# Designs tried in a protein design run: peptides against a protein of PDB entry 7AE7. Part 72

Target 1, 321 residues: chain A of PDB entry 7AE7
Amino acid sequence: KVYKDLREFLEVLEQEGQLIRVKEEVNPEPDIAAAGRAAANLGKNQPAVFFEKIKGYKYSVVTNVHGSWQNHALMLGLDKNTSTKDQFYELNRRWDKFPVPPNVVKREAAPCKENVIDKDINLFEILPLYRINEQDGGFYISKASVVTADPEYPDDFNKLNVGTYRIQVKDRDRVGIQALAMHDIAVQLEKAEAENKPLPIAITIGNNPLVTFMASTPVGYNQNEYEFVGALQDGVPMDIVKSDLYDHLYVPAGSEVVLEGHIIPRVRTVEGPFGEFPGSYSGARLQCEVKIDRITHRTNPIFENLYLGIPWTEIDYLMAL

## One batch from the design tools (peptide; aimed at target 1 K58)

Design b2_p26_4_s2 (made by RFdiffusion4, then SolubleMPNN; from b2_p26_4, 13 letters changed)
Fold by OpenDDE base, seed 1:
Structure b2_p26_4_s2 (fold): chain B 321 residues (1-321), chain A 26 residues (1-26)
Amino acid sequence: as target 1 above (321 residues)
Amino acid sequence: MEYYELKVEVTPPPEEQIKAIREAIA
């Protein structure tokens, strides 16, 4: 089975008994993180947790989507009881199909384009933001697939990068992003900053689960993550759409939310602390600042976010493959 | 407030999992 978007995957998770739906109103803190922890602590068959109603917010949150080997099997369109060995075998078999170029769909055919916000941007109106850890220095978007390109080669599709980075919400229309030197985004940012130019960025939230997986998987600088998604879909292309602000950036057509903007050149702001592991907080650091200039989103967007805690958590499963 | 509802026939997760989540949010 191939999934078009997060919603189709969540439907399968729910059918397979791998999603807990919380219908009662919850507090964003501490309930979301507490539930994510409880799900992770089950040790096996860890479900996604879907919160329909969050106090003070309009939209839903889902956590722990990749939080088990069962969920990973289902992501690959396999039986949920497929062994880790067989999952690995199938992943490797499909990996050899790279590259599988994505389909570029028209704007009107892309669910992520259903709604547009181009003025008075307020991330808190679109995303049910919460502190993941009690001591976090702010609200984090921890499961975004961030799209950037090489500013020297904007038309080279192979240099389009889709990565996962730590993103802290700083203001209604600003986020901090942790672009470490080992990340492809850091190379691209360095080139932009050398010219004192903004780096175009699209932060995509709530994607096809294989997009999220590939965004968390290091690939070569001249390899496009979307072409690997097609390979992992056993040769079925994924659907992408051009961003609204930038002709050279493409986003998953089915994204729940797309934050389009730019990294402000040569600006660094305080980011963190963030609880990467229980009792291990990464200190506050100076990180890049993103201005959000446009939002596109599906009607009733689902905020997909990570739970971070003691292994094995969702991040461990994303990194284990 | 309109929110997205997954309208699918659901196999419920094991009772132990449901209980653990409910206890965590209580």
Scores: peptide ipSAE 0.300, ipTM 0.719, DockQ to the pose 0.810
OpenDDE base, seeds 2, 3, 4, 5: peptide ipSAE 0.340, 0.262, 0.123, 0.145; ipTM 0.711, 0.638, 0.622, 0.627; seeds 2, 3 fail the geometry check

Design b2_p26_4_s3 (made by RFdiffusion4, then SolubleMPNN; from b2_p26_4, 13 letters changed)
Fold by OpenDDE base, seed 2:
Structure b2_p26_4_s3 (fold): chain B 321 residues (1-321), chain A 26 residues (1-26)
Amino acid sequence: as target 1 above (321 residues)
Amino acid sequence: MKYYELKVEITPPDEAQIQAIYDAIS
C-alpha cells in the first residue's frame, strides 16, 4: 500500500483501529495535549488522535500519527503486527532502491493548491494553534516538512533539503525556526546570509507519512529526501509540485498546508522556551525568523502536530528508525 | 564579516497574550 497524502493514511489507521476520532468540541488547551498524553498511556498500540472540532478554530488537528510501531508498519504498507525486526528488514531492502525520482505534477493536479491566501495572512485562521507543553513560550509547529535549496545551486535537485525543525509562531505571518549547525538548512542559510539574501522556504504541514518520516531521517547533503520516499514506497514515485513563489522549490502535492516565505537574512529573534521532553525545557534563544508570504492549502486542512508525552513519544519512534 | 540584527520586538507571547489570542478567535 502506498499513500498519496495524510488523509489516505488516516483512513487506514482508522480501519486498523489505530486512530481515535474525537467528535466533540475540545478546548485547544489543555484538551489536545491532555488527550495526547492519555492516548500515549494506552500502552504499546498508541493510536493517532484526530480532533474534529476545536473551540475557536475552523479546522481539525491530528496528533500521534507516527506514535507506535503499528503505525510505522502501516506507514510501510505492512501488517500492523509486523515485528520491529521485519520492519527494519523491509526498510533496508527498500532503501537500496534509492534514488526513485518523484513525479512533478501540474498545479491543477495538486490538492495543496486548492486554496490560496496571499494577503492579510493570519496563521491562526488556517492552523488550530495550541501550546504543546504547559510552559511553552508560544505555539509550535512541530511536525512540518521544511523545504529549502542551496542558494548557490538552486537548480540542483540533489541539494534540495526536506527537514523537520522546531518552529514557533511569532506573529500572524511570522515564525521562528531553529536551524542548528548540524542541519542541512544551516549550511544553506549560511550561504544566503553571507550575501545578505533571503533564503526561500516552504513549510509543509500534513504530508504523506513517509515524507514526514524522511524529513526526520538524516541523509547526505547531496541526497534528496523525496527520492528516498519513492524508494520506501517500493519504487513508486511520490508526487511533488512547484511552490507558487519559487520555481526551484518543490512541495508534496498532497500537503494539507504549505507556508511559503523566506528566512530574513541576518535577523535573530527570541524563540522558546519549548518543552522538548516532559519536564525538560530548552531556554529561550535568538533564532532565525521566517516571513510567510503565501499560503496554499487543501479545503478543510488538517493540522498535523507532534505529540510530546511520556517516553516513548512520537518523536522517539520517528528517530528510532 | 557576518553581522546579525537582534530583534526582540517579536517575542513569545506571555500567558495573557495567549489568552487574548484565544479570546479574539472565539
Scores: peptide ipSAE 0.007, ipTM 0.356, DockQ to the pose 0.018
OpenDDE base, seeds 1, 3, 4, 5: peptide ipSAE 0.000, 0.069, 0.021, 0.167; ipTM 0.314, 0.578, 0.486, 0.741; seeds 3, 4, 5 fail the geometry check

Design b2_p26_4_s4 (made by RFdiffusion4, then SolubleMPNN; from b2_p26_4, 12 letters changed)
Fold by OpenDDE base, seed 3:
Structure b2_p26_4_s4 (fold): chain B 321 residues (1-321), chain A 26 residues (1-26)
Amino acid sequence: as target 1 above (321 residues)
Amino acid sequence: MEYYELKVKPTPPPEEQIQAIRDAIA
């Protein structure tokens, strides 16, 4: 089984008994984090938790999508009871199919383009934002696949980077992003900042589960994560679409939300603290700031966000393979 | 309101898991 988007995967999770649907209205705090923690703490067969209604918001939230070995098996299109050993074997077998180039679809064929916001940007109108941990310094987007390119080689598709980074909401149209020196985005940002130029960025939320997996998996600077997604789909190309603002940036065609903008050159603002581990917070740091210039989104977009807690949580499963 | 349509009737999660989520939200 191959998934075009998050919705197809959530459907399979629900069919397989790996998704709990919460139909009653919940408070964004503390209910979402509490439920995510409860799901993670089951120790086995941890389900995704889908919240249909969040008080004060229009759209839904899903958490713990990658939160178990069963969910990982299903992500690979395997039986949910496939052993961890067999999952690793199959993943390695498929990895050798790299590269599998993605299909570039037309704008009108991409679900992420169903709606456009290009003025009066307000992230709170699109994303049901909440504090993941009680002591978090703000609202975080913790499971985005962030698309950037090499500013010296913008047309080199092999240098297109899709990564997962800690993103704090700073204002209606501003986010802070943690770009560590070890990340490919930091190399690209350094090049842009050397010239005092903005770095084009697309922050994609609610993706094909293999996109999220690959965005969390380190690859070579000259390797494209989308080509690995195709490999992990056993040779079936994924669908990507050109961003609206930038000819050189491509986003997953099925993304629930795409935030297009730029990293402001040589600007640093306070980001954090964030509870990366239970009872342990990363300190506040000066981090990069992104201006959001355009949003595209699916109708009734689902905000996929990460729950972080005591291992084994979703982040541990994403990094274990 | 469901934000995606199910094509196949879902298998319900184990009651223990559902109850754990309910207890966490309560």
Scores: peptide ipSAE 0.294, ipTM 0.690, DockQ to the pose 0.729
OpenDDE base, seeds 1, 2, 4, 5: peptide ipSAE 0.256, 0.240, 0.285, 0.235; ipTM 0.683, 0.670, 0.684, 0.683

Design b2_p26_5 (made by RFdiffusion4)
Pose (drawn by RFdiffusion4):
Structure b2_p26_5 (pose): chain A 313 residues (1-149, 158-321), chain P 26 residues (1-26)
Amino acid sequence: KVYKDLREFLEVLEQEGQLIRVKEEVNPEPDIAAAGRAAANLGKNQPAVFFEKIKGYKYSVVTNVHGSWQNHALMLGLDKNTSTKDQFYELNRRWDKFPVPPNVVKREAAPCKENVIDKDINLFEILPLYRINEQDGGFYISKASVVTANKLNVGTYRIQVKDRDRVGIQALAMHDIAVQLEKAEAENKPLPIAITIGNNPLVTFMASTPVGYNQNEYEFVGALQDGVPMDIVKSDLYDHLYVPAGSEVVLEGHIIPRVRTVEGPFGEFPGSYSGARLQCEVKIDRITHRTNPIFENLYLGIPWTEIDYLMAL
Amino acid sequence: EELEFEEGEFDFEKVLKVREETFEKL
């Protein structure tokens, strides 16, 4: 099976006993992070946890989506009990199908274009943002796929919420931004960027894939789907930016020129906090989102947690 | 070329205020 969006994958997870629904209202902190750690602590057949009600928010949160070998196998479309070695072999075989060009779809056909917010941008009205770890510098978007511009790149970068319409980003960790970053800051021009949240599991998996192999990113997702191309749609504001047609939330924005502010600290996969450093800020100019969006976020702590599964094979 | 940059401290109380204003609105 191939998933057009996060919602089809969550449907498969629930049918397979790999998704737990929390119906009672929970507080943002520490409840969501605590549940994410507990789900990771179950050890075997760790499920995704779906929070339907978060105090003071309108929408829902899902966590630990990738956080088990069962979830990982279901992401690949295999039986949930497929051994880790066999999943490795299946990924090794599909790796060679690269490239599979993506299908570009019209705006009216992309579920991520159902709702538009073009003014008075407020991330909190869409995303139930919360603190992941006690010493984090702020509320974080820890599982976004970020699109920048064959020269189109998709990657995962931790995003700290600074204001209702502003976030932080480590721009010097995106090694295609950095030639356009010099030109843009030298000329005081903005650099367009797209932040996608709630994606097909293979899109997130591809976004966590090592940068050393300069692939085409979306063409790699078609390879992981064993030759089935993925659907992408052009962003509203920037014609050279394409996002997954099924994303739950799309934040279209730009990197603010000549602005450095304190970002962090935040957790890193080696199990420790990072330090606080001066980093770039991104202004959100537009939000498009599916009706009743789902905030797919990720807990990070002492290994093993979901990030280890996203990096393993 | 030498360039000038704006630097600032992050204000988490402002983020909490924005979050509370969102709660009150709902």

Design b2_p26_5_s1 (made by RFdiffusion4, then SolubleMPNN; from b2_p26_5, 9 letters changed)
Fold by OpenDDE base, seed 5:
Structure b2_p26_5_s1 (fold): chain B 321 residues (1-321), chain A 26 residues (1-26)
Amino acid sequence: as target 1 above (321 residues)
Amino acid sequence: MELEYETSEFDFEKVEEILEETKEKL
C-alpha cells in the first residue's frame, strides 16, 4: 500500500491494531509522555499513540508513528509481522528503483494549502506544543521534514534537501534549528551566510511516513529525498507542491503543517537542553534561528511529534533502518 | 575571514508566558 499523507497511514495503523486512540482530554504535560511510556510498555509491538484532545489546545497530537518494527513494515506496505530481515531486504530492493521523480501538484490540489496564516503568526495557536522530557529547556518540534535548497543552485532539484533537525520553539514566530556541519543544510547555510543572505526554509510537520523516514536517512548531497520516497513506494511517485514563498522549494502536498520562513543570517541563539536519550541531556549551545513568515496547514492539523521512551526511543527505530 | 555572528540568549519564561496568553485566548 502507498500512503498520500499521515492520515492514510494512521488509518492503517489503527486497522492493524498499531495505534492507540486516547479520546479523553489530556494535559500536554505530563500526560502525553506518560501515555507514550505506558504504550511502550505494552510489548515489542509498540503502537502509535493518538491524542484527540489536548487541554488548552485546539488540535491533536500523534506520537510513536515509527516506534516499532510493525509500524515500519506497515509503512513499507508489508504485513505488520514481516521480519526485520525481510523489511531490510525489501527496502534494499526498492532503493535500487531510485530515482522515482515526484509529481508536482497544483496549489489547489494540495491539502497542506487548505489554510493560510501570513500575519500575527503564533505557533502555539496551531501546534499543541509540550515538553517531551520534563527537563527539556523548551518546546521541541522533533519530527519535522525540513526543506532547503542550495543558494548557488536554487533550481537544481537534485540539491533540494529534505532533512530532520532538532527544532526548539523560541517565540510566536521563531524557532531554533540545529544545523550541524555534517548536515546538508549546513553547507547551504554556509553559502547563504557568506553573502549575509537569509536561507529560505520550509519546516513540514505530519507527513507521509516515508518522507519522515527519508528525511532521517542520510543520502548524497546531489540526491533528492523525494525521489527515494518514490523508490520506497515501489515506483509510485509521491506528490509535492511548490511552497508559497519560494519558487524553488517544494513541500509534501499532504503535510499537516508547513512553516515557511528563513534562517536569519549570522545570528545564533541559545538552544537546549534537550533529552535526546533517557537520562542524557544535550548541553545548551548556540544554534541558528528561523523566522517564520507564513504558515499553511490542513484543517484540524495533526501535530506529529517524536516519542522518547525507555528503553527504545522512536529515534532508535528511525536510525536503525 | 571569520564571520561575525550576533548572539542572543533564550528566555523560556517568555515562551511560557506566550503559551499562557495563547491558552487564555483559545
Scores: peptide ipSAE 0.413, ipTM 0.859, DockQ to the pose 0.814
OpenDDE base, seeds 1, 2, 3, 4: peptide ipSAE 0.380, 0.021, 0.350, 0.370; ipTM 0.842, 0.490, 0.822, 0.834

Design b2_p26_5_s2 (made by RFdiffusion4, then SolubleMPNN; from b2_p26_5, 14 letters changed)
Fold by OpenDDE base, seed 2:
Structure b2_p26_5_s2 (fold): chain B 321 residues (1-321), chain A 26 residues (1-26)
Amino acid sequence: as target 1 above (321 residues)
Amino acid sequence: MELEYEYSELDLEKVEEELKKVAEKL
């Protein structure tokens, strides 16, 4: 089985008994984080948790999508009871198919383009934002696939980077991003800042589960994560679409939400604290700031966000493969 | 050592009950 988007994967998770649907209205805090902790306490078969109704918000949240080995098996289109060993074997077998170039679809064929917001941008109107941890310094987007390019080689598709970074919501149209020196985005930002230029960025939320997986997997600077997604789809290309603001940035065609904007050159603002682990907070730091200039989204967008709790957390599964 | 993860079938009803209990305590 190959998935075009998050929705096709959530349907399979529900059919396989790996998704719980919460139909009752919940408070964004503390109910979402508490329900995530409850799901983590169910043992080895941790389900995804889908919240249909969130007080004060229009749209839904899903958490713990990658939160079990069963969910990873299903992500690979395998039987949910496939052993971790056989999942690794199949992953390695498919990895040898790299590169599998993505299909560039027309704008009209891309579900992420169904709606556009280009004025009076307010992230709180589109994303049901909540604190993951009680002591978090704000709202985090923790499961985004962030697209950037090399500003010196913007047309080199092999240098197009799709990565996962810690993103704090700073204002209605601003986010802080943690770009560490070891990340490809930091190399690209350094080049842009040397010229005092903005770095173009697309922050994509609610993707095909293999996009999220590859965005969390380190690859070479001259390797495109989308070409690995096609390999992991057993040679079936994934669908991408050109961003609205930038000719050289491509986003997953099926993304629930796409935040298009730029990293402001040589600006640093306070980001954090964030609870990376229960009882362990990273200190507040000066981090990069992104201005959001355009949003595209599916009708009734699903906010996919990471669950952070007691190990094994969703991040442990994303990093273990 | 084949870690036969005996995956117990997710008792979705039990999970829904636990989620409801969490929601009721909040």
Scores: peptide ipSAE 0.018, ipTM 0.512, DockQ to the pose 0.016
OpenDDE base, seeds 1, 3, 4, 5: peptide ipSAE 0.019, 0.018, 0.017, 0.015; ipTM 0.517, 0.493, 0.497, 0.475; seed 1 fails the geometry check

Design b2_p26_5_s3 (made by RFdiffusion4, then SolubleMPNN; from b2_p26_5, 15 letters changed)
Fold by OpenDDE base, seed 1:
Structure b2_p26_5_s3 (fold): chain B 321 residues (1-321), chain A 26 residues (1-26)
Amino acid sequence: as target 1 above (321 residues)
Amino acid sequence: MELEYEYSEYDLKKVEEELKEVEKKL
């Protein structure tokens, strides 16, 4: 089984008893984080938690999408009871199919293009933002697949990077990104900053679960994560579409929200603290700043965000494969 | 310094009850 988008995966999770739907209106804080922790305490089969109504916001949130071995089996289109050993064997077998080039779809065929915001950008109107941990320095977007390219080789599709980074909301149209020296985005940013140029960026939210998985999986600088998604789909290409602002950036066609913009060259602003692990906060640091210039989104977009609770957390499952 | 997150027992119980009701429907 292959999924086109997050919605097809959430439907399967619900059918398989791996998604809890909260229909009552919740407060963004502390209810979303509290409900995630309670779901984690239900045992080894941690379900995704879908919040239909959030006080003060128009749209929904889903958390803990990757939060169990059952959800990982379903992500691979396997039976939910597939052993971790057999999941690993199947993942390795499919990995050998790399590269599987994606399908480039037309703009009018991409669900992520249903709505456009190109003026008066306000992230709070599109994303039900909340603090994940009580002591967080702000609102975080923690399950985004961030698309960048090599500014010296913009037409080299093999150098297109899709990565997961800690993203703090700084203003209505600005986010901070933690780009560490070990990340491919840091290499690309260094090249842009050497010339005092902006680095083009697309921050994609609510994707096909294999895109989120591959964005969290280290690959070579000259390897494209979308070509691995096709391999992990057992040879079925994924669908991508050009970004609206940049001809060289491609985003998942089914993304719930796409934030298009640029990293501001040679600017650093305070980011953090953030509770990356239970009981531990990473300190505040000076990090890169992104200006959001355009948003595209599906009608009634779902904000997929990370659940952080008692181990095993969703991040532990994303890093353990 | 162990930050004891005293989540109020009340909010956890309400979510646990809602989750148990969902589990009974599966």
Scores: peptide ipSAE 0.017, ipTM 0.461, DockQ to the pose 0.021
OpenDDE base, seeds 2, 3, 4, 5: peptide ipSAE 0.000, 0.000, 0.000, 0.000; ipTM 0.275, 0.266, 0.321, 0.381; seed 4 fails the geometry check

Design b2_p26_5_s4 (made by RFdiffusion4, then SolubleMPNN; from b2_p26_5, 12 letters changed)
Fold by OpenDDE base, seed 4:
Structure b2_p26_5_s4 (fold): chain B 321 residues (1-321), chain A 26 residues (1-26)
Amino acid sequence: as target 1 above (321 residues)
Amino acid sequence: MELEYEYSEYDLEKVKKELEEVAKKL
């Protein structure tokens, strides 16, 4: 099985008994984090948790999508009871198919383009934002696939980077992003900042689960994560679409939400604290600031977000391979 | 700098029960 988007994956998770649907209205805090913890604490067969109704918000949240070996098997289109050994074998077998170039679809064929917001941007109207930990310095987007390019080689598709970064919401139209020196985005940002230019960025939320997996998997600077997604789909290309603002940025065609904008050059603002693990908080740091200039989204967008807590959480499954 | 804080264990008893019921069926 290959998935075009998050929705097709959630349907399979639900059919396989690997998704719990919470139909009653919940509080964004602490209920979402509490449920993510409860799911992680099951110790086996940890399901995704889908919240249909969140008090004060219009749209839904899903957490723990990658939160088990069963969910990981299903992501690969395998039987949910496939052993970790056999999953690893199949992953390696498919990895050798790299590169599998993506299909570029027309704007009209991309579900992520169903709705556009280009003025009066307010992230809180689109994303049901909540604190994951009690002492978090704000709201985090923790499971976004962030698209950037090399500003010196913007047309080199092999230098298009799709990565996962910690993103704190700063304002209605601004987010902080943690770009560490070890990340490809930091190399690209350094080049842009040398010329005092903005770095174009697309922050994509609610993707094909293999996009999220590859965005969390380190690859070479001259390797495109979308070409690995096609490999992990056993040679079936994924669908991408051109961003609205930038000719050189491509986003997953099926993304629930796409935040298009730019990293403001030579600006650093306080980000954090954030509780990455129970009882341990990453202290506040000066991090990059992104201005959001345009949003595209599916009708009734699903906010996919990560629960960070006691191992084994979905981050451990995303990083364990 | 990492700051150690006391982690408050949040619990949602309804969701926990539903998750336990799902886990028994898997």
Scores: peptide ipSAE 0.023, ipTM 0.503, DockQ to the pose 0.025
OpenDDE base, seeds 1, 2, 3, 5: peptide ipSAE 0.018, 0.017, 0.015, 0.014; ipTM 0.494, 0.444, 0.470, 0.432; seeds 1, 2 fail the geometry check

Design b2_p26_6 (made by RFdiffusion4)
Pose (drawn by RFdiffusion4):
Structure b2_p26_6 (pose): chain A 313 residues (1-149, 158-321), chain P 26 residues (1-26)
Amino acid sequence: KVYKDLREFLEVLEQEGQLIRVKEEVNPEPDIAAAGRAAANLGKNQPAVFFEKIKGYKYSVVTNVHGSWQNHALMLGLDKNTSTKDQFYELNRRWDKFPVPPNVVKREAAPCKENVIDKDINLFEILPLYRINEQDGGFYISKASVVTANKLNVGTYRIQVKDRDRVGIQALAMHDIAVQLEKAEAENKPLPIAITIGNNPLVTFMASTPVGYNQNEYEFVGALQDGVPMDIVKSDLYDHLYVPAGSEVVLEGHIIPRVRTVEGPFGEFPGSYSGARLQCEVKIDRITHRTNPIFENLYLGIPWTEIDYLMAL
Amino acid sequence: AYIQSEEEASEATEEETEALVKKIEE
């Protein structure tokens, strides 16, 4: 099976006993992060945890989506009990199907274009943002796929919420931004960027794939789907930016020129906190989102947690 | 009304957190 969006994958997970629904209202901190750690601590058949009610918020959160070999196998469309070695072989075989060009769809057909917010941008009205770890510098979006511009790139970068319409980003960790970053800052011009949240599991998996192999990213997702192209749609504001047609939330924005502010600290996969450093800020100019969006976020702590599964094979 | 900023976020008690963790473990 192939998933057009996060919601089909969550349906499969729930049918397979790999998704737990928390119906009672929970507080943003530390409840969501504590549940993510506990789900990771179950050791075997760790499920995704779905929080339907978060105090003071309108929408829902899902965590630990990739955080088990069962979830990982179901992401690949295999039986949930497929061994890790067999999943490795299946990924190795599909790796060679690269490239599979994506299908570009019209705006009216992309679920991520159901709702538009073009003014008075407030991330908190859409995303139930919370603190992941006690010493984090702020509330983080820890599982976004970021799109920048065959020269289109998708990657995962930790995003700290700075204001209702402003986030932080380590721009010098996106090694295609950094030739356009010099030109843009030298000429005081903004650099367009797209932040996608709540995606097809293979899109997130591709976004965590090593940068050393300069692939075409979306064309790699079609390879992981064993030859089935993925659907992408043009962003509202920037014609050279394409986002997954099924994303839950799309934040279209730009990197603010000549602005460096304190970012962090935040957790890193080796199990420790990073330090606080001066990083770039991104201004959100537009939000498009599906009706009743789901905030797919990720807990990070002492290994093994969900990030290890996203990096393993 | 809904939360508009980080400063408006609430926190859970120790007992509430333990009850949620226990539920997840089951």

Design b2_p26_6_s1 (made by RFdiffusion4, then SolubleMPNN; from b2_p26_6, 16 letters changed)
Fold by OpenDDE base, seed 5:
Order: C-alpha cells, then sequence, then structure tokens
Structure b2_p26_6_s1 (fold): chain B 321 residues (1-321), chain A 26 residues (1-26)
C-alpha cells in the first residue's frame, strides 16, 4: 500500500489498531505529552495518538506516528507484524530503486493548497502548539519536512533538500531553526548568507509518512529525498507541487500545513532549551531565524508533532533506520 | 466504553487503555 498523505496513513493505523483516538477535549499541556508517554508504555505495539479536540485550538494533533516497528511496517505497506529484519531487508531492496522521480501536480490538485494565509500570519491559529517537555524554552515543531534549495543552482532538482530540523516557534510569524553544519541546509544557508540574501524555505507539516522518514534520513547533497520516497514506495512516484512563493521549491502535494518563508541572513537568535532526551536538555544556542511569509494548508489541518517520551521514543525509531 | 473500544482497536489490555484514559482525563 502507498499513502498519498498523512490522512490515508492514519486511516490504516486506525484500521490496524495502531492508533488511539482521543475524542475528549484535552489541555495542550500537560495532556498531550502525558498521553504520549502513556501510549509509549503500552508495550511494543505503541500506537499513534490522535487528539481530536485541544482546548484553545481549532485543529487536531497527532503524535507517535512513527513510534513503533508496527507503524514502520505499515508505513512500508507491509503487514504490521513484519519483523524488523524483514523491514530492513525490504527497505534495502527498495532503496536500490532510486531514483524514482515524483509527479509534479497542478496547484488545483494539491490538497495543501486548499487554504491560503498571506496576511496577519499567526502560527497559533493553524497549529495547536504546546510544550513537549515542561522545561522546553518554547513550542517546537519537531516533525516538519523542511524544503530548501541551493541558491547557486536553484533549478537543480537533485540539490533540492528535504530535511528534518528542530524548529522553535519564536513569534506569530517567526520560527528558529537549528541548522547544524553537518546539514545540507547549512551549506545552502552559507551560500545565501555570503551574499547577504535570504534563503527561501518551505516548512511542511503532516506529510506522507515516507516523506517524514526520508527527511530524517541522511542522503547525498546531490540526491533528492522525493526520489527516495518513490523508491521506498516500491517504484510509485510521490506527488509534489510548486510552492506559492518560489518556483524552485516543491512541497508534498498532500501536506497538512506548508509554512513558506525565508531564513533571515546573518541573524541569530536564542533557541532552546529543548528536551531531546528524557532528563537531557540541549542548552540554549544562537540559531537561525525564519520569517513566515505565507501559509497554505488543508481544511482542518492535522498537526503532526514528535512524541518524546521514554525510550524507545519516536526519535529513536526514526534514527534507528 | 472508550476503554473497550480502544482496547479492541489497539489490542492493548483494557487495563493499559484505562490507565491512558485516566491519565488524559486528569
Amino acid sequence: as target 1 above (321 residues)
Amino acid sequence: SIVKSASEATKASEEEVKKLVEFIKK
């Protein structure tokens, strides 16, 4: 099975008994993080947790989407009881199908384009933001697939990068992003900053689970993550669409939310702390700042966010593959 | 009950699901 979007995957998770739906209104804090921890304690078959109603917000949250080997098996379209060994075998088999180029769909065919916000941007109106850990320095978007391009070679599709980065909400229309030197985004940012130019960026939230997986998987600078998604879909291309602001940026057609903007050149602001691991906080650091200039989103967007709890956490599963 | 439905859906024990629900309701 291949998934066009997060919603199709969530439907399968629910059908397979790998999703808990919370229909009662919850408090963003501490209930979401608390429920995630409780779900992690349900043993080896850790389900996703879908919160339909969040106090003070209009939209829903889902966590722990990649939080078990069963969920990973289902992500690959395999039986949920597929062994880790067989999952790795299948991943390797499909990896060799690279490249599988994506389909570029028309704007009108892309669910992520259903709604547009281009003025009075307020992230809190679109995303049910909460602190994942009590000691976090703010609200984090921890499971976004961030799209950037090489500013010297914007038309080189092979240099289009889709990565996962720690993102802290700084203001209604501002986020901090942790772009480490080892990340492809840092190379691209360095080129932009050398000319004192903004780096175009699209922060995509709530994607096809293989997009999220590949965004968390290191690939070569001249390899496109979308072409690996097609490989991991056993040769079925994924659907992408042009960003609204930038002709050279492509986003998943099925994204729940797309934050389009730019990294402000040569600006660094305090980001963190963040509880990356239980009882371990990364210190506050000076990090890049993104201005959000446009939002596109599906009707009733689902905020997919990372669950951080007791090992094995969702991060552990994403990093272990 | 939500507990029974969730237990059946997730194949989690009713006790585990109950703990989760109780935790969310606090």
Scores: peptide ipSAE 0.141, ipTM 0.771, DockQ to the pose 0.042
OpenDDE base, seeds 1, 2, 3, 4: peptide ipSAE 0.019, 0.027, 0.015, 0.020; ipTM 0.558, 0.564, 0.478, 0.578

